# Peptides against a protein of PDB entry 2L9B: the designs that were tried, part 2

Target 1, 91 residues: chain A of PDB entry 2L9B
Amino acid sequence: ANFLSQKFPELPSGIDVNINMTTPAMMISSELAKKPKEVQLKFLQKFQEWTRAHPEDAVSLLELCPQLSFVTAELLLTNGICKVDDLIPLA
Target 2, 91 residues: chain A of PDB entry 2L9B as posed
Amino acid sequence: ANFLSQKFPELPSGIDVNINMTTPAMMISSELAKKPKEVQLKFLQKFQEWTRAHPEDAASLLELCPQLSFVTAELLLTNGICKVDDLIPLA

## One batch from the design tools (peptide; made by RFdiffusion4, then SolubleMPNN)

Design b1_p24_5_s2 (from b1_p24_5, 16 letters changed)
Fold by OpenDDE base, seed 3:
Structure b1_p24_5_s2 (fold): chain B 91 residues (1-91), chain A 24 residues (1-24)
Amino acid sequence: as target 1 above (91 residues)
Amino acid sequence: SAEAEAREQEEARKAAEELKKLFP
């Protein structure tokens, strides 16, 4: 089995995005907005801790689930933790 | 602790599970 199946079982299949009506970025933003700020920050904290403890797995996860990269970046920006300029060198 | 790591991984899994829905 691939990494995702091993480390994160029962992941659903993705859904297609109708690009004529929305974009993945817009969908991500809307889903994030449904979560209270404290929940968003809690996720960031826990994800950060896990990432530090499991850097190789974290890299693999982010490569295989680019949604999480988008989410992480947006949460960092929207919650004032990072600025856009901080992420430019990494883009 | 192992329990704490398990909880953190589960949270990451849940996040991935929800967000995976947004992409084909």
Scores: peptide ipSAE 0.070, ipTM 0.574, DockQ to the pose 0.035
Fold by OpenDDE base, seed 5:
Structure b1_p24_5_s2 (fold): chain B 91 residues (1-91), chain A 24 residues (1-24)
Amino acid sequence: as target 1 above (91 residues)
Amino acid sequence: SAEAEAREQEEARKAAEELKKLFP
């Protein structure tokens, strides 16, 4: 089986995005904005810790689910943790 | 503690899954 099914057996299939109405980026930004700052920061903390503990799994997950990379970047930017210029080298 | 770390890792996984479900 693929990595996602093996490592994340409970991973949801996801939902379709109406590309005519919005972009994934806009949807992500909107959904994140609905979460309290405390929740956003807590997610970043937990995800960071998990990434450090499981770097190989994290890389695989982010490769297969690039939306999570965008989420992370967006949270970093919107919470003023880093600036756009800081992320350019990562693009 | 190791137990606390394990719990946090599980929560991080769950958080990732919750975000993943929002997108194809």
Scores: peptide ipSAE 0.066, ipTM 0.581, DockQ to the pose 0.062
Fold by OpenDDE base, seed 1:
Structure b1_p24_5_s2 (fold): chain B 91 residues (1-91), chain A 24 residues (1-24)
Amino acid sequence: as target 1 above (91 residues)
Amino acid sequence: SAEAEAREQEEARKAAEELKKLFP
């Protein structure tokens, strides 16, 4: 099995972000906003904890699934954890 | 501790799954 199947079994394929004729970034913001802030933070916290514990796997995952980088960045920004300037060096 | 880490990883996987399914 490939890396994703090994580390994240039963991972879904995703949803088309073009449904409303918007950019992926706009769709990400919209979809995340449908979830309560508490839920957003829970997702972020758990993902961050895993990332710290498994940095090599996290890098591979984010390379294979770039949309997760957008999700993470959006969650950090919208919840006031980071500013745009904080992420510029990483972009 | 090993059990706790395993549980944490599983929960993180579930969270990642939930996020990833929103996007292609």
Scores: peptide ipSAE 0.072, ipTM 0.597, DockQ to the pose 0.062
Fold by OpenDDE base, seed 4:
Structure b1_p24_5_s2 (fold): chain B 91 residues (1-91), chain A 24 residues (1-24)
Amino acid sequence: as target 1 above (91 residues)
Amino acid sequence: SAEAEAREQEEARKAAEELKKLFP
């Protein structure tokens, strides 16, 4: 809580998902697909750069916001940067 | 530089926020 507030001011709470109609994974995939490839790659770039510079904070963030791990994996896969096999050791 | 790193972190923060809002 304090970490998120300090490191990520104005971090949104998230979007409520009706599990009877969809899943978070489905929502992520569909929403990401609405964004241009260029924008998706920028997300990856910015996150990668920060992660490299602040690995300890990155771990904390991903523990607190595990959905970001899914987003990262999804972006890597859908943009052809990685294959599913490449991510197996990380799952 | 420190300033460049700060800008980089800010951009990463913005990216994280954009992704975070897509999840419950």
Scores: peptide ipSAE 0.068, ipTM 0.579, DockQ to the pose 0.063; fails the geometry check

## One batch from the design tools (peptide; made by RFdiffusion4, then SolubleMPNN)

Design b1_p28_3_s2
Fold by OpenDDE base, seed 3:
Structure b1_p28_3_s2 (fold): chain B 91 residues (1-91), chain A 28 residues (1-28)
Amino acid sequence: as target 1 above (91 residues)
Amino acid sequence: MDKDIELAYELGYKFDPRKLIELLLKKL
């Protein structure tokens, strides 16, 4: 089993996505943008909590799914949690 | 914000996952 199946055994089976990184990120971002900011913040908080407990798994997840890096950064920006100056050093 | 999102698109391809995780843990 791949990383996702091992770490998230209850995840439903999906299909392979043979598109660039940007398109999936845009789709996820668009869906999250439809939700209230409170829901977006809760999502980030839960992700942060999981990351705190499993930092290396979180790194591996972003390596496997780099589109999630954009989604995370966008959520941080749009919810006023970080500024552009915080993202520049990450690249 | 539009310019910020555009920059995020451009930088997103180059984000170091470890550094982003560090930022996530530092903020919030």
Scores: peptide ipSAE 0.514, ipTM 0.841, DockQ to the pose 0.609; fails the geometry check
Fold by OpenDDE base, seed 2:
Structure b1_p28_3_s2 (fold): chain B 91 residues (1-91), chain A 28 residues (1-28)
Amino acid sequence: as target 1 above (91 residues)
Amino acid sequence: MDKDIELAYELGYKFDPRKLIELLLKKL
């Protein structure tokens, strides 16, 4: 079993998408953008709370699913939580 | 905002996961 199956045993089945980072990131971002800002913020808050409790698992998740890095960054920017200057040193 | 999102997208593939996690914990 891989990391995702171990940490998220009830993870629902998905469909295969382009294996590069770009397409999955855009899909996730697009779906989140359709939701009210309150929903986006709650999503980010829950992700942050999980990350606080499981920081190494969060790092592993982003290593396995690098598309989530962009999604996270976009949510931070679009909701006014960080500035682009906060992202530059991450790369 | 659009320019910032574009830049974030371009930088995204190079983001250090550990550094991004640290940012997420620092903000919000």
Scores: peptide ipSAE 0.516, ipTM 0.842, DockQ to the pose 0.607
Fold by OpenDDE base, seed 5:
Structure b1_p28_3_s2 (fold): chain B 91 residues (1-91), chain A 28 residues (1-28)
Amino acid sequence: as target 1 above (91 residues)
Amino acid sequence: MDKDIELAYELGYKFDPRKLIELLLKKL
């Protein structure tokens, strides 16, 4: 909580979700899937730009919120940016 | 795609955050 509040001071209010990987990942994925592909791509581009500038913070974010790893991977797959073979070596 | 997403879901528990970040920086 401290890391997120410090690095993302303007985070919107959270929602009550089970503290696990599965449920939050599915919820975030479903919300993003409702957006047009151009919006999803823009999100990934902004995330990439932030990651380029703050790579260690990005790693820390994914360590703290592993559900975001799945969401990122799913967006990369569904938008044709990577193949599943690109993800296998990450595990 | 459905099978790929299912596999990604299972692999997600094992993703190395650092390696995923490296992949993200190489793509797009």
Scores: peptide ipSAE 0.515, ipTM 0.842, DockQ to the pose 0.635
Fold by OpenDDE base, seed 4:
Structure b1_p28_3_s2 (fold): chain B 91 residues (1-91), chain A 28 residues (1-28)
Amino acid sequence: as target 1 above (91 residues)
Amino acid sequence: MDKDIELAYELGYKFDPRKLIELLLKKL
């Protein structure tokens, strides 16, 4: 069992991503952009809560899936939670 | 796409995961 299967036992099977159309990060971003702001904020809230409880697992997740770092940053920016100046020093 | 979002896209794959996690916990 891989990390995701261990930590998210109810995670559904993924789908193939057409890399000729978009990157995985842009695909995730576009899907989240279709959701209301409330849903986006709920995602961030739940991710934050999980991260607070499992910080090392959260680090491992982002190491495995760096596209999620972009999505998280985009949601923070677009919802006015952080500014680009907050992100620059993270890279 | 805003310049800020474009920058986030360019930097996103280069973010230090631990630092991003720390930011996430600091915000919201």
Scores: peptide ipSAE 0.503, ipTM 0.835, DockQ to the pose 0.654

Design b1_p28_8_s4
Fold by OpenDDE base, seed 1:
Structure b1_p28_8_s4 (fold): chain B 91 residues (1-91), chain A 28 residues (1-28)
Amino acid sequence: as target 1 above (91 residues)
Amino acid sequence: AAARAARLAQRKANLEYINQKIDEYLAK
């Protein structure tokens, strides 16, 4: 059992993607961008709550799934939460 | 190793930064 299965036992099945940084990030961001703004914000809020409650697991998640860092950055930009210059600390 | 520890610390700081930006946005 991997980290994701253990920490997220009810995680739905995924879809085949290239195992790299770019393709998974683009696909995830594209799917999220199809959702209403309120859904995207709710996603960020739930993620925020979880990261604050489980900071060590959050770090592990991003280490194992670095594509999520790009997804998060895209969500911040497209929703006007930050500017491009504000992403420098995330790089 | 030490290099990994530094990367993990940076990721933690990055998450804190993200959460700060979210808070600032929601406060509008």
Scores: peptide ipSAE 0.459, ipTM 0.857, DockQ to the pose 0.833
Fold by OpenDDE base, seed 3:
Structure b1_p28_8_s4 (fold): chain B 91 residues (1-91), chain A 28 residues (1-28)
Amino acid sequence: as target 1 above (91 residues)
Amino acid sequence: AAARAARLAQRKANLEYINQKIDEYLAK
């Protein structure tokens, strides 16, 4: 939370969720799935650009929010960007 | 410390994999 507030000062307040991978990932993925495919892809592209420009911050973000790996994987699967059998590196 | 280093390395690899898959998708 502290990292996010520092890097994204205008980030809105979050909500409390159980500290596990499944519940937070499902919640985030559910919200993203409500958006059109094009919006989901744009989100991935913007995230891609940011992670490449700020790799150390990206790693820190994933350390703070490890559920994002699962969220991203779900987006890849849902949009046909990868296959289930290709997700071993994300496990 | 070693365990944390391993987690960080894995997260980096995960990001690289994701970005690779996105690139491959866009190239099709």
Scores: peptide ipSAE 0.459, ipTM 0.855, DockQ to the pose 0.722
Fold by OpenDDE base, seed 2:
Structure b1_p28_8_s4 (fold): chain B 91 residues (1-91), chain A 28 residues (1-28)
Amino acid sequence: as target 1 above (91 residues)
Amino acid sequence: AAARAARLAQRKANLEYINQKIDEYLAK
């Protein structure tokens, strides 16, 4: 929480979700799926740029919020960027 | 310690894979 607040001070307030992997991922993915495809792709591009610019922070973020790996995988699948079999390394 | 190092290495590899797939998609 402190990491996210420091690195992303403009983040909107969220809601409490289950502390498991699947439910938070499904909730986040569902909200992202409500956005136009162009917004989803822009999100992926911005995330890509940020992870390349801040690789250590990116790893820390995924460690703190492991559900993001599932959310990202779902975005890749939904937008046709990869297929299920291509995500085996991410599982 | 070793387990954490392996987990972090896996996360790094996952990020690289994701970024590669995004690049490949955008190149089409």
Scores: peptide ipSAE 0.453, ipTM 0.854, DockQ to the pose 0.776
Fold by OpenDDE base, seed 5:
Structure b1_p28_8_s4 (fold): chain B 91 residues (1-91), chain A 28 residues (1-28)
Amino acid sequence: as target 1 above (91 residues)
Amino acid sequence: AAARAARLAQRKANLEYINQKIDEYLAK
């Protein structure tokens, strides 16, 4: 929480969800899926750039928010960037 | 400590993999 507040001071408060891997990922993916494809791709590109520039912070983020891995995977699948079998290493 | 280091390394590798797939998609 402290890490997120410091690195992402403008992060929205969000909403309460069940504490598990499935529900948060589903909700985030659902919201992203409502956006146009070009917006989803832009999101992935910005995330890509950020992870390359801040690899240690990216790892810390995924430790704190492991559901983001599933969200990213879903975006890759939905947009035809990956096939299901290609994501096995991320599972 | 060693176990955590391995997990962190794996996460880095996973991110690299994701970024590679994005690059491949954009380059098609």
Scores: peptide ipSAE 0.459, ipTM 0.858, DockQ to the pose 0.849

